Peptides against a protein of PDB entry 5TUV. Designs and how they scored, part 32

Target 1, 107 residues: chain A of PDB entry 5TUV
Amino acid sequence: KEVIDRLRYLKAEIEDLELKERELDQQKLWLQQSIKNVMDDSINNRFSYVTHEDICNCFNGDTLLAIQAPSGTQLEVPIPEMGQNGQKKYQINLKSHSGPIHVLLIN
Target 2, 107 residues: chain B of PDB entry 5TUV
Amino acid sequence: AQECQNLEVERQRRLERIKQKQSQLQELILQQIAFKNLVQRNRHAEQQASRPPPPNSVIHLPFIIVNTSKKTVIDCSISNDKFEYLFNFDNTFEIHDDIEVLKRMGM

## One batch from the design tools (peptide; aimed at target 1 M82)

Design b2_p18_6_s3 (made by RFdiffusion4, then SolubleMPNN; from b2_p18_6, 8 letters changed)
Fold by OpenDDE base, seed 5:
Structure b2_p18_6_s3 (fold): chain B 107 residues (1-107), chain C 107 residues (1-107), chain A 18 residues (1-18)
Amino acid sequence: as target 1 above (107 residues)
Amino acid sequence: as target 2 above (107 residues)
Amino acid sequence: QPFKFTLGEPFHYKSKDI
């Protein structure tokens, strides 16, 4: 009886958790869409930028590249391996499907 | 019973997933807030300056920041349409998304 | 396999020397 009661309790709890998880999934989707809508707004888009100063304040001492690319741009970083000349390969591959990529040297 | 134990494990797994999803949702909320704050800041700044920033002085979202040592040599290959970029580094680098930058900016 | 990211999704990467 105790085991049966525990099983019933656990099953009920799991069902509630399933509902909660689905709720969170839906909320995530709605929020993602909301963010997209806010960012795509013409006025917001006009002001959706950071400055060189902003970046410099966030990072100190390094060379900084700012790469602006459309959402959905694919970024690949190969696993570093030895090149033909014995030099390690550190590489970034970018592929945009919806627009050009822009690169700025910040620091 | 074994079934009871299995359900308890399942319950715990679901609880953990829910926790993760809740955290992700909170991050999205913060992203939206940060973006709105960024827009507001920039609008105010341009109002005060009575002019937009120079085109090459700002980085439009979305973007990434690549930081590497000052000694790092960076080579870049660009496609004709600027849709593909290949960056080669002779040393390690880090990549930061715009979300992280906004966080660091305190938005 | 190379690490793959899509802009628009949160990510952070630090290259490691192997």
Scores: peptide ipSAE 0.446, ipTM 0.896, DockQ to the pose 0.859
OpenDDE base, seeds 1, 2, 3, 4: peptide ipSAE 0.428, 0.436, 0.426, 0.438; ipTM 0.895, 0.893, 0.895, 0.895

Design b2_p18_6_s4 (made by RFdiffusion4, then SolubleMPNN; from b2_p18_6, 9 letters changed)
Fold by OpenDDE base, seed 4:
Structure b2_p18_6_s4 (fold): chain B 107 residues (1-107), chain C 107 residues (1-107), chain A 18 residues (1-18)
Amino acid sequence: as target 1 above (107 residues)
Amino acid sequence: as target 2 above (107 residues)
Amino acid sequence: QPFKFTLGEPFHYKAKDV
């Protein structure tokens, strides 16, 4: 009886959790679209930037590159492998589909 | 007993997924808030200055920040189609997305 | 591990290639 009751309880709870998970999935999709819409808004887009000062305040002590690229640009960082000269290759690959990539040296 | 244990495992698995999804959703909410705050800040700043910032003084979203040692040699090459960019580093580097920057800025 | 991201889509990451 105890086992049966526990099984019933667990099954019911799992069903409720399934509903909750689906709800969260929908909320995520909605929010992702909302963020996209907000960022694509003409006014928001006009003011969607940070300054060199902002970046410098966030980081220090290293060479800082800011790479700005259009939405949808693919970024790939391969696993470091040995190059032709025997040196490990540290790379960033960018593939843009809709516009230029801008690189700025911050400090 | 075994069935009960199996359902307990399933329940826990679902609970963990839900927890992760809730966390991800919260992060998205914070991202949207941060972006809106950024836009508001910039809009207000430009109103106060009565002019936009110099074009090369700002970094438009989306962007990434790459930080590496000041001794790191960086090479950048562009593919024939001009849409693919390859950055070569002779040492390790770190990449930060614009979301992290906004967080560090306190947005 | 290789990292692959799409700029402009909602995501959060901090990656260090060592």
Scores: peptide ipSAE 0.391, ipTM 0.893, DockQ to the pose 0.502
OpenDDE base, seeds 1, 2, 3, 5: peptide ipSAE 0.383, 0.383, 0.402, 0.402; ipTM 0.891, 0.890, 0.892, 0.893; seeds 3, 5 fail the geometry check

Design b2_p18_7 (made by RFdiffusion4)
Pose (drawn by RFdiffusion4):
Parts: structure tokens; sequence; C-alpha cells
Structure b2_p18_7 (pose): chain A 104 residues (1-83, 87-107), chain B 106 residues (1-49, 51-107), chain P 18 residues (1-18)
């Protein structure tokens, strides 16, 4: 039949696709690890910053609010319901205080 | 028969997912070279100048909140711990450290 | 009113993670 070896063919491709994903899952997990190791060198943390000019060049006009918090800080944004609509940002930081810079 | 329809749908799924994974994989690579160059760029600027800590500098990780000039922004801290509440009377946008690094080149 | 779910993110060196 046309269908029964449409199966054997498809069932012979997905393992190549399955192993390709396993490989891509391993590559991603130790690429992320190598990224973590670089951003926590003490020398590299020293220069891991951006200036006002950089932010102004990438955001034309308006009011800009820069919010800095430690890693793992959670940011929760509810739906713009009505109660006047509510536009709000719920920030939760367990590892430390947050720093807010008003960009001009 | 329906074992044929199930695997063709599953196949495309795996394909569409494996493709997106290869995309985020190079984005992660781009994230590292952009971070390395950003660090190298800041070291070079410090050899021609040190900028003060609370001003003119934003440490990673961070977010950028963009809204209109006529928008009022409120900051509230309550009795509950480890909580921050920002209110806007109008719409806003949130951008990440990764995107700003891309917008500036590397 | 709009329908949906709150957007939740985790800020890290890997960016905004859903």
Amino acid sequence: KEVIDRLRYLKAEIEDLELKERELDQQKLWLQQSIKNVMDDSINNRFSYVTHEDICNCFNGDTLLAIQAPSGTQLEVPIPEMGQKKYQINLKSHSGPIHVLLIN
Amino acid sequence: AQECQNLEVERQRRLERIKQKQSQLQELILQQIAFKNLVQRNRHAEQQARPPPPNSVIHLPFIIVNTSKKTVIDCSISNDKFEYLFNFDNTFEIHDDIEVLKRMGM
Amino acid sequence: EPEGEPKKYTLSYLGLEE
C-alpha cells in the first residue's frame, strides 16, 4: 500500500530528527553554561555595563526607564483589564535591591 | 491510516522545533560575542578617560521601559517583601539587555 | 475587555525567559 511505507519512510526519518534534537539540546545546554562562566568573571563583571548615549541611540524620543536587578529577578505583567485600564509591572527580587535610572 | 496522519503532523512539529532551536542556538552565540566586544569596548574607553557608578552607567542584566512623555509613572513598595509595583496610566514597552546590545552593534 | 494570561518573565544573563 501507499500508506504503509509512507509510514516506514517517515518512521525512518524521525530518528535522524530525534538524534538531531538530542544533539541540539546538548549543544544549547553547555553553550548556556559557557555563557554563565563568562559573565561571572570578576574582570568581565567590572565592564558589563552600558551608558546613557547607547540607550538614547537605540530609543528615539520619549521617556526611558532603566531598571537593573540581580539575576533570577522575576517580572510579571498582568493583562490590561479595566477596574480605568491598568498597565503595571510586578517585580520580585529576592537576591537584592533594584536600581532604577531615568534616562534623558 | 491515522498512524500516518499522526506522524506527519509530528514530523513537521519536530522539524519546526528543531529549526527554532538552531535559531536560538546562534542567537546565544551572538549574545556572547556581543558581550565580549562590549566588555572590550568599555576597557578601551576607560584608557582614554573612570565613569561614576550610579550615573551614566547601567549594569547587566537590565530592562528598558519605554512610554510616552505624557505618561505618569508610579513606583510602589508595600508591606510584602521582595515586591515592586510600577503603575502606568498608559501603554508601555519592555526591552531587554540582549536587544539593546544588538541595536548598538555588538 | 481583553482575554489572556499574565506575562511572566525571569530576568537573567540569558535574557527574558518565559

Design b2_p18_7_s1 (made by RFdiffusion4, then SolubleMPNN; from b2_p18_7 with E1G E3S Y13H E17L)
Fold by OpenDDE base, seed 1:
Structure b2_p18_7_s1 (fold): chain B 107 residues (1-107), chain C 107 residues (1-107), chain A 18 residues (1-18)
Amino acid sequence: as target 1 above (107 residues)
Amino acid sequence: as target 2 above (107 residues)
Amino acid sequence: GPSGEPKKYTLSHLGLLE
């Protein structure tokens, strides 16, 4: 009888948790769409930038490249391998599908 | 009973997923707030300056920052379609996204 | 820097997605 009661309790709780999880999934989807809408707004888009000074304040002492690309751009960092000349190669591959990529040297 | 144990494991799994989803949702909220703060800052700055910044002085979202040593040699190759870029480094580098930059900026 | 396994990302409206 105690086992039966425990089973009933657990099943009821799991049903409640399923509802809560679905609610959170919907909220996440809604918020993601909201962010896209906010950023795609013409006024917000016009002011959606950072300055060289902003970047320099975030990082010190190194070479900084800023790479601006459209959303959906794919970034690949392969495993470092030995080049044909015997030197280890480190790479970044970028592929945009909707617009040009812009590269800026910050310092 | 084994059935009770199975349901208790399932319950705990769902609780942990819910906790993670709640945390991710809060992060998205903070990201949206940070973006709005950035927009407000830039709007105010341009109003005071009575002009927009020079086009090559700002980095538009979305972007990434590549950080590497001052000694690192960087080569860039552009594919036939200008949408594909290959960066070669002779040393290691770090990648940072725009969200991290906004956080470091205090947005 | 890069180590271990290859990494693939997609630029979203905000941030990188793995």
Scores: peptide ipSAE 0.521, ipTM 0.905, DockQ to the pose 0.598
OpenDDE base, seeds 2, 3, 4, 5: peptide ipSAE 0.398, 0.395, 0.400, 0.405; ipTM 0.893, 0.894, 0.895, 0.893

Design b2_p18_7_s2 (made by RFdiffusion4, then SolubleMPNN; from b2_p18_7, 5 letters changed)
Fold by OpenDDE base, seed 2:
Structure b2_p18_7_s2 (fold): chain B 107 residues (1-107), chain C 107 residues (1-107), chain A 18 residues (1-18)
Amino acid sequence: as target 1 above (107 residues)
Amino acid sequence: as target 2 above (107 residues)
Amino acid sequence: EPVGEPEKYTLSHLGLIK
C-alpha cells in the first residue's frame, strides 16, 4: 500500500540521515582536534596573540577588558538578581584549573 | 498514517540538524584558517620589528573581551592563586570570544 | 536559549563553548 511504501521510504531515508549525521559528528571531532593540534604547536603557540591595537580596532567607545585564561577555564554569568539595595547584580565568574588568569584593561 | 507523519517530522528534524552541523564544520574550518592567518601576521610583524612584542602588550589565546559602558563600575575579586576571578558590574556587559575578534580583524 | 537562564561557558582552544 501507498502508506506502507511511504513508511519504508522514510525509514530508509532516516537511516541514511543518521549515518550522515554521525559522519558529520566525526568530522567535527576531527576538526576540533586539528585546531587543538595546530594551536598547541610550539611555533604557532608563540604567535597565538592579538595586540591592544587589534582589540581597539574591533571595538569603540566602551571599557574593554581582555581576559586571557587557559583552555578549559569555566565562565559563568549568573542570572542578574537584585541586590540588597535594589541594584541589579551583573557578574562574571571565572574558574581556571590549569593556570592563572590574566586581565588587561584595553581602554 | 500517524506513524508516517511522525517519521516525516523526524526526517525534517534530522535534515535541519545535518544542515546545522555542516554549517558548524564550515565555521571550524574558517576558524582554523583565521588562526593560521593570525600566526602568519604576527610572525611577519615580529620579523619586521626584529623583536617580539612586550609581554603585557599582547593578549594570548584563548581570551575573551568584556565590553561595558565607561560608566560601569567594575569590581574584581581574585583568588590568591589567580585561578578564580569574580567580576561585579553595576550595569550590563557584552562578552566576545577570540573567534569573534578574529572575524572582526578580518583574519 | 530561553531568557532567564544562567550562562555557562568553557574556554576552548578557540572560542567559547557551552
Scores: peptide ipSAE 0.608, ipTM 0.909, DockQ to the pose 0.611
OpenDDE base, seeds 1, 3, 4, 5: peptide ipSAE 0.598, 0.553, 0.598, 0.599; ipTM 0.908, 0.903, 0.908, 0.908

Design b2_p18_7_s3 (made by RFdiffusion4, then SolubleMPNN; from b2_p18_7 with E1G E3V Y13H E17L)
Fold by OpenDDE base, seed 5:
Structure b2_p18_7_s3 (fold): chain B 107 residues (1-107), chain C 107 residues (1-107), chain A 18 residues (1-18)
Amino acid sequence: as target 1 above (107 residues)
Amino acid sequence: as target 2 above (107 residues)
Amino acid sequence: GPVGEPKKYTLSHLGLLE
């Protein structure tokens, strides 16, 4: 009887947790859409940038590439493989579907 | 009972997922706040300067930052339409998204 | 992101999405 009662309790709790999880999922979706809307706003979009100085302040001493690309751009980093000269290959593949990619050398 | 144990495991799993989702939501909220702060900063700066920044001095969102050693040799292949980029590095690199940059900027 | 690890991302308003 105790086991049966525990089972019923657990099932009820899990049901409540399912509701909570769905609520959080909806909130996430809403917030994601809100962020997109805010960033796509004409005024916000006009001012949605960082400067070279901003980047330099965040990173010191190394070569920095800034790659600006449209939303939806695909970024692939393949598994490093040995090249023909016995050198490991380190690659970044970028594919945009909606506009050009712009690359800036910061440092 | 085995069934009771199974449900307890399931309950715990759901609780952990909920916790993770709550954390993710908080991060999204912070991202939105950071973006709004960025826009506000830039608007204020341009107002004070009475001019927009030079076109090639800013990096528009969304973007990524690639960080690598100064000694790293970088080879870049670009498609004719600049929609596709292939970067080859002779050494390791790090990738950072704009969200991380905004965090580092203190936005 | 991780150094040299195999990853696929999508650039978005939400940063890099896996």
Scores: peptide ipSAE 0.459, ipTM 0.897, DockQ to the pose 0.523
OpenDDE base, seeds 1, 2, 3, 4: peptide ipSAE 0.399, 0.406, 0.409, 0.409; ipTM 0.894, 0.894, 0.894, 0.895

Design b2_p18_7_s4 (made by RFdiffusion4, then SolubleMPNN; from b2_p18_7 with E3I P6T Y13H E17I)
Fold by OpenDDE base, seed 3:
Structure b2_p18_7_s4 (fold): chain B 107 residues (1-107), chain C 107 residues (1-107), chain A 18 residues (1-18)
Amino acid sequence: as target 1 above (107 residues)
Amino acid sequence: as target 2 above (107 residues)
Amino acid sequence: EPIGETKKYTLSHLGLIE
């Protein structure tokens, strides 16, 4: 019957899609590792920076802080909530485990 | 049949996930290309200048950019140890990672 | 602006990772 044929088709396709998804997952994993390897290369690492001009060209009109920290640094942005004084708290918490954090005021 | 409908829903769900994963992979590839372009640019620039940029004139990856109003008061506290930072803002802010910056730079 | 729940990220070569 048509329904049976449709079921067979769908099951087969889903199986193929499962394989495809697993393939993509593996590709992502390897690509992520590749990116890390490329960026950890001594030469690439030496030249892995942007300038103040670069940042200014990307943003305008506001205060810009550039925060550089080692890979693995944890960033936490709490939900804005009322403080003790009745003012909303807007916060960024940073915790580095492997090196110093550097902050630059761009504009 | 109900089973057919269920499988069709599942098929569509998987197709959408695969599409998303494919897009994510493309983004990773573009990120890698952007990084390589950045490195190439910087290498060339330093060769032309015959010197590296001043240490405080560049932002090394990885980094984030915090964008907030010129009127925003920003307080930075270093707590616990030198690797822990707390930023307090009296107004809203935006956070952008280095990937987005490279994208905006056209790398 | 962050909304919903506290956002937690890790800085990496892949950008901000949740």
Scores: peptide ipSAE 0.509, ipTM 0.902, DockQ to the pose 0.658
OpenDDE base, seeds 1, 2, 4, 5: peptide ipSAE 0.489, 0.492, 0.505, 0.507; ipTM 0.900, 0.900, 0.902, 0.902

Design b2_p18_8 (made by RFdiffusion4)
Pose (drawn by RFdiffusion4):
Structure b2_p18_8 (pose): chain A 104 residues (1-83, 87-107), chain B 106 residues (1-49, 51-107), chain P 18 residues (1-18)
Amino acid sequence: KEVIDRLRYLKAEIEDLELKERELDQQKLWLQQSIKNVMDDSINNRFSYVTHEDICNCFNGDTLLAIQAPSGTQLEVPIPEMGQKKYQINLKSHSGPIHVLLIN
Amino acid sequence: AQECQNLEVERQRRLERIKQKQSQLQELILQQIAFKNLVQRNRHAEQQARPPPPNSVIHLPFIIVNTSKKTVIDCSISNDKFEYLFNFDNTFEIHDDIEVLKRMGM
Amino acid sequence: EELEEEEEEIEELREERE
């Protein structure tokens, strides 16, 4: 039948696709690890920053609010319901204080 | 028969997912070279100049909140711990450290 | 009518995030 070996063929491709994903899952997990190791060298943390000019060049006009918090800080944004609509940002930081810079 | 319809849908799924994983994989590589160059760029600027800590500098990780000039922004801290509440009377946008690093080149 | 339309939009946004 046309269908029974449309199966054997498809069932012969997915394992190549399955192993490809396993490979891609391993590559992503120790690429992320290599990224973590670079952003926590003490020398590299020393220069891991951006200036006002950089932010102004990438954001034309308006009011800009820069919010800095430690890694793992959670940011929750609810739906714009009505109660006047509510536009709000719920920040939760357990590892430390947050720094807010008003960009001009 | 429906074992044929199930695997064709599953196949495309795996394909569409494996493709997106290869995309975020190179984005992660781009994230590292952008971070490395950003560090190298700041070291070179410090040899021609040190900028003060609370001003003119934003450390990673961070977010950029963009809203209209007529928008009022409120910051509230309550009795509950490890909580921050920002209110806007109008719409806003949130951008990440990764995106601003891309917009500036590397 | 306007309040019914706003309630429909809010329901659509809740469904999109589910």

Design b2_p18_8_s1 (made by RFdiffusion4, then SolubleMPNN; from b2_p18_8, 6 letters changed; failed a check: too like the target's own chain)
Amino acid sequence: EELEKLKKEEEELRELRE

Design b2_p18_8_s2 (made by RFdiffusion4, then SolubleMPNN; from b2_p18_8, 5 letters changed)
Fold by OpenDDE base, seed 4:
Structure b2_p18_8_s2 (fold): chain B 107 residues (1-107), chain C 107 residues (1-107), chain A 18 residues (1-18)
Amino acid sequence: as target 1 above (107 residues)
Amino acid sequence: as target 2 above (107 residues)
Amino acid sequence: EELEEEEELEELLRKLRE
């Protein structure tokens, strides 16, 4: 009796949740397309940058490298392993397929 | 009933997925707002300065920031076409994406 | 187009905050 009622309620709720999830999926798809359109706009692209001051205000006390690379650039950070000299290797590998990579030393 | 329990588990799973999707959507919205604010700031700044910033004084999106100790020795190998970069560090480092930077900037 | 997208973005933000 109570179990049957609970089953009916749960099934109905799950159906509502399915609708909600589909709505969110559509919203995300729309927003992603919107973001692409906005970022691809020539005017927005022209002004889509940060300054050295911006970066320095966000970080302090360390060496900061800014690496600008095209979208889709492959970033690999291997698991640190012991090197030939007994020191751990810390590496970053970047591979771009669509354009050059630029590196700036901030401080 | 076992069926009731199964549906309750499914309900909870769906609720969690919805929550995660809502959070992700909110994050995308905030990223878009931050980007808009960045563009607006830069446009205004350049208008006041009556010129664009020097090319090497700004970091264009998309980018990443590598943060490491001042004592860290960094070696960089670059391909001729600048499509491939290999960074070697003698110590640990942190990587931050442009999204995080914009957040720290308060955009 | 950008204005329209901004308006829709704000609407989505509002909806998500409800």
Scores: peptide ipSAE 0.284, ipTM 0.890, DockQ to the pose 0.013
OpenDDE base, seeds 1, 2, 3, 5: peptide ipSAE 0.096, 0.125, 0.123, 0.133; ipTM 0.874, 0.873, 0.874, 0.876

Design b2_p18_8_s3 (made by RFdiffusion4, then SolubleMPNN; from b2_p18_8, 8 letters changed)
Fold by OpenDDE base, seed 1:
Structure b2_p18_8_s3 (fold): chain B 107 residues (1-107), chain C 107 residues (1-107), chain A 18 residues (1-18)
Amino acid sequence: as target 1 above (107 residues)
Amino acid sequence: as target 2 above (107 residues)
Amino acid sequence: SELEKLLQEELELREKRE
């Protein structure tokens, strides 16, 4: 009797959790679309930038490069391998499909 | 009894997934808020200055920040086509996305 | 490339300031 009651309770709870999970999934999709719409808005796009000062305030003491590339650009950071001279290769590979890539030295 | 145990495991699995999804949703919300705050800041700043910033003085989203030692030698080359870039470093580096930068900016 | 040139120039300028 106790086991049967527990089974019924658990099944009901799982059903409620399923509903909650679906709700969260829908909310995520909605929010993702909302973010895209906000970023693609002409006015927002015009003002979607940071300054050199902003970056310098976030990072101190080292060389800072800013790389701006279009959305959808492929970024690859290969695992460091030994080069011809026995030096490890540290690389960043970028492949853009929709526009140019811009590089700025911040400091 | 075994059926109860199986359902309890399933219940726990669903609870964990829900928790993860809630966290991800919160992160997306924060990203959207940060972006909106950035836009508002820049819009206000340009209004006060009565001019847009010089094109090479700002970094437009989306972007990444590369942080490396001052001693690191950095080489940039274009490979294959106009939209493919290769960065070579003689030492280690760190990459930070624009979302992280906005967080550090307090947006 | 022009980008490479500009980047190199910026790096050199940085080194001079340090």
Scores: peptide ipSAE 0.085, ipTM 0.854, DockQ to the pose 0.025
OpenDDE base, seeds 2, 3, 4, 5: peptide ipSAE 0.080, 0.084, 0.077, 0.079; ipTM 0.850, 0.852, 0.851, 0.853

Design b2_p18_8_s4 (made by RFdiffusion4, then SolubleMPNN; from b2_p18_8, 7 letters changed; failed a check: too like the target's own chain)
Amino acid sequence: EELEKELEELEKLKELLE

## One batch from the design tools (peptide; aimed at target 1 P70 L75 L94)

Design b2_p19_1 (made by RFdiffusion4)
Pose (drawn by RFdiffusion4):
Structure b2_p19_1 (pose): chain A 104 residues (1-83, 87-107), chain B 106 residues (1-49, 51-107), chain P 19 residues (1-19)
Amino acid sequence: KEVIDRLRYLKAEIEDLELKERELDQQKLWLQQSIKNVMDDSINNRFSYVTHEDICNCFNGDTLLAIQAPSGTQLEVPIPEMGQKKYQINLKSHSGPIHVLLIN
Amino acid sequence: AQECQNLEVERQRRLERIKQKQSQLQELILQQIAFKNLVQRNRHAEQQARPPPPNSVIHLPFIIVNTSKKTVIDCSISNDKFEYLFNFDNTFEIHDDIEVLKRMGM
Amino acid sequence: SSRFYHFNANEEPFSLTLT
């Protein structure tokens, strides 16, 4: 039949696709680890910053609010319901205080 | 028969997912070279100049909140711990450290 | 000119207008 070896063929490709994903899952997990190791060198943390000019060049006009918080800080944005609509940002930081810079 | 329809849908799924994973994989690589160059760029600027801490500098990680000039922004802290509440009377946008690094080149 | 704010959720509760 045309269908029974449409199966054997498809069932012979997905393992190549399955191993490819396993490989891609391993590559991603120790690429992320190598990223974590670089952003926590003490020397590298010293220069891991951006200036006002950089922000202004990438955001034309308007009011810009820069919010800095430690890693793992959770940001929650509810739906714009009505109660006047509500546009709000819920910020939860357990590892430390947050720093807010008003960009001009 | 429906074991044929199930695997063709599953195949495309795996394909569409494996493709997106290869995309975020190179984005992660781009994230590292952009971070390395950003660090190298700041070191070079410090040899021609040190900028003060609370001003003119934003440390990673961070977010950028963009809204209209006529928009009022309120910041509230309550009795509950480890909570921050920002209110806007109008729409806003949130951008990440990764995107701003891309927009500036590397 | 830019403005800077430092917030600590372990302090007294308050509300502040930024703009």

Design b2_p19_1_s1 (made by RFdiffusion4, then SolubleMPNN; from b2_p19_1, 11 letters changed)
Fold by OpenDDE base, seed 2:
Structure b2_p19_1_s1 (fold): chain B 107 residues (1-107), chain C 107 residues (1-107), chain A 19 residues (1-19)
Amino acid sequence: as target 1 above (107 residues)
Amino acid sequence: as target 2 above (107 residues)
Amino acid sequence: PSKYYELDSNGKPFTLRLT
């Protein structure tokens, strides 16, 4: 009887948790859409930028490339493999489908 | 007993997923707030300057930052329309998205 | 002093080496 009661309790709790998880999934989707809408707003989009100073303040001492690309741009970073010369290949592949990519060197 | 144990495991699994999803939602909320703060900052700055920043002085969202050593040799191939970029590095690099940058900026 | 450059290879490969 105790085991049966525990089983019933667990099943009921799992059902409640399933509902909660679905709720969270829905909230995520709505929030993502909200963010997209805010960013796509013409006024917000006009002011959606950072400065070179902002970047320099966030990072120290290294070579910094700022790569601005349209949403949906494909970013590929292959797992480093041994190249023809015995050197591991460290590579970034970018492909935009909607507009040009802009690259700035910050030094 | 075995069924009870299986349900306990399932319960715990769901609880952990819910916790993770809650954290992800909070991060999205913070991202939205950070973006709004960025927009407000830039609007205020441009109002004070009475002009927009020069086009090549800012990095528009979305963007990524590539960080590598000053000693790293970077080879870049660009398509004629600037829709495709291939970066080759002779050493390791780090990639940071705009979300992380906004966090580092304290937005 | 900080320097800022726009990268453009005009469709040709180029190499950057900073010191």
Scores: peptide ipSAE 0.043, ipTM 0.857, DockQ to the pose 0.315
OpenDDE base, seeds 1, 3, 4, 5: peptide ipSAE 0.058, 0.046, 0.051, 0.068; ipTM 0.863, 0.860, 0.858, 0.861; seeds 1, 3, 4, 5 fail the geometry check

Design b2_p19_1_s2 (made by RFdiffusion4, then SolubleMPNN; from b2_p19_1, 10 letters changed)
Fold by OpenDDE base, seed 4:
Structure b2_p19_1_s2 (fold): chain B 107 residues (1-107), chain C 107 residues (1-107), chain A 19 residues (1-19)
Amino acid sequence: as target 1 above (107 residues)
Amino acid sequence: as target 2 above (107 residues)
Amino acid sequence: PSRYYELDSNGKPFTLRLT
């Protein structure tokens, strides 16, 4: 009887958790759309930038590349494998579908 | 009972997923706030300066930051269709997205 | 926007879409 009661309780709780999870999923979708709308707004888009100084303040004296690309651009980082010259390959592959990619060197 | 144990495992799994989703939602909210703060900052700054910043002095969202050693050799090649970029590094690098930058900026 | 992340070249291969 105790086991049966526990089973019933667990099943009921799982059902409630399923509902909660679906609610969160919907909230995520809504928020994502909201963010997209805000970012796509013409005025917001005009001011959606950081400065060279901003970047420099965030990172130390390493070589910094700022790569600006359109939304939806694919970024791929392969596993560092040995190249033909015996050196590990450290690569970034970018595929843009909707516009140019801009690269700025910050040092 | 084995069934009870199975349900308890499932319950815990769902609870963890919910926790993760709640955290992700909070992150999205913070991202939206950070973006709005960025826009507000830039609008105010341009208002005070009475002009927009020079085009090459800013990095427009979305972007990524790649940081590597100053000794790292970086090669960039562009595909024939001009939509693909290949970056080759002779050493390791780090990638940071614009969200992280905004966080580091305190937005 | 995408989920916050910090990645290096020694990590697993990944494909992300800039948003």
Scores: peptide ipSAE 0.072, ipTM 0.862, DockQ to the pose 0.035
OpenDDE base, seeds 1, 2, 3, 5: peptide ipSAE 0.052, 0.035, 0.037, 0.048; ipTM 0.865, 0.860, 0.860, 0.862

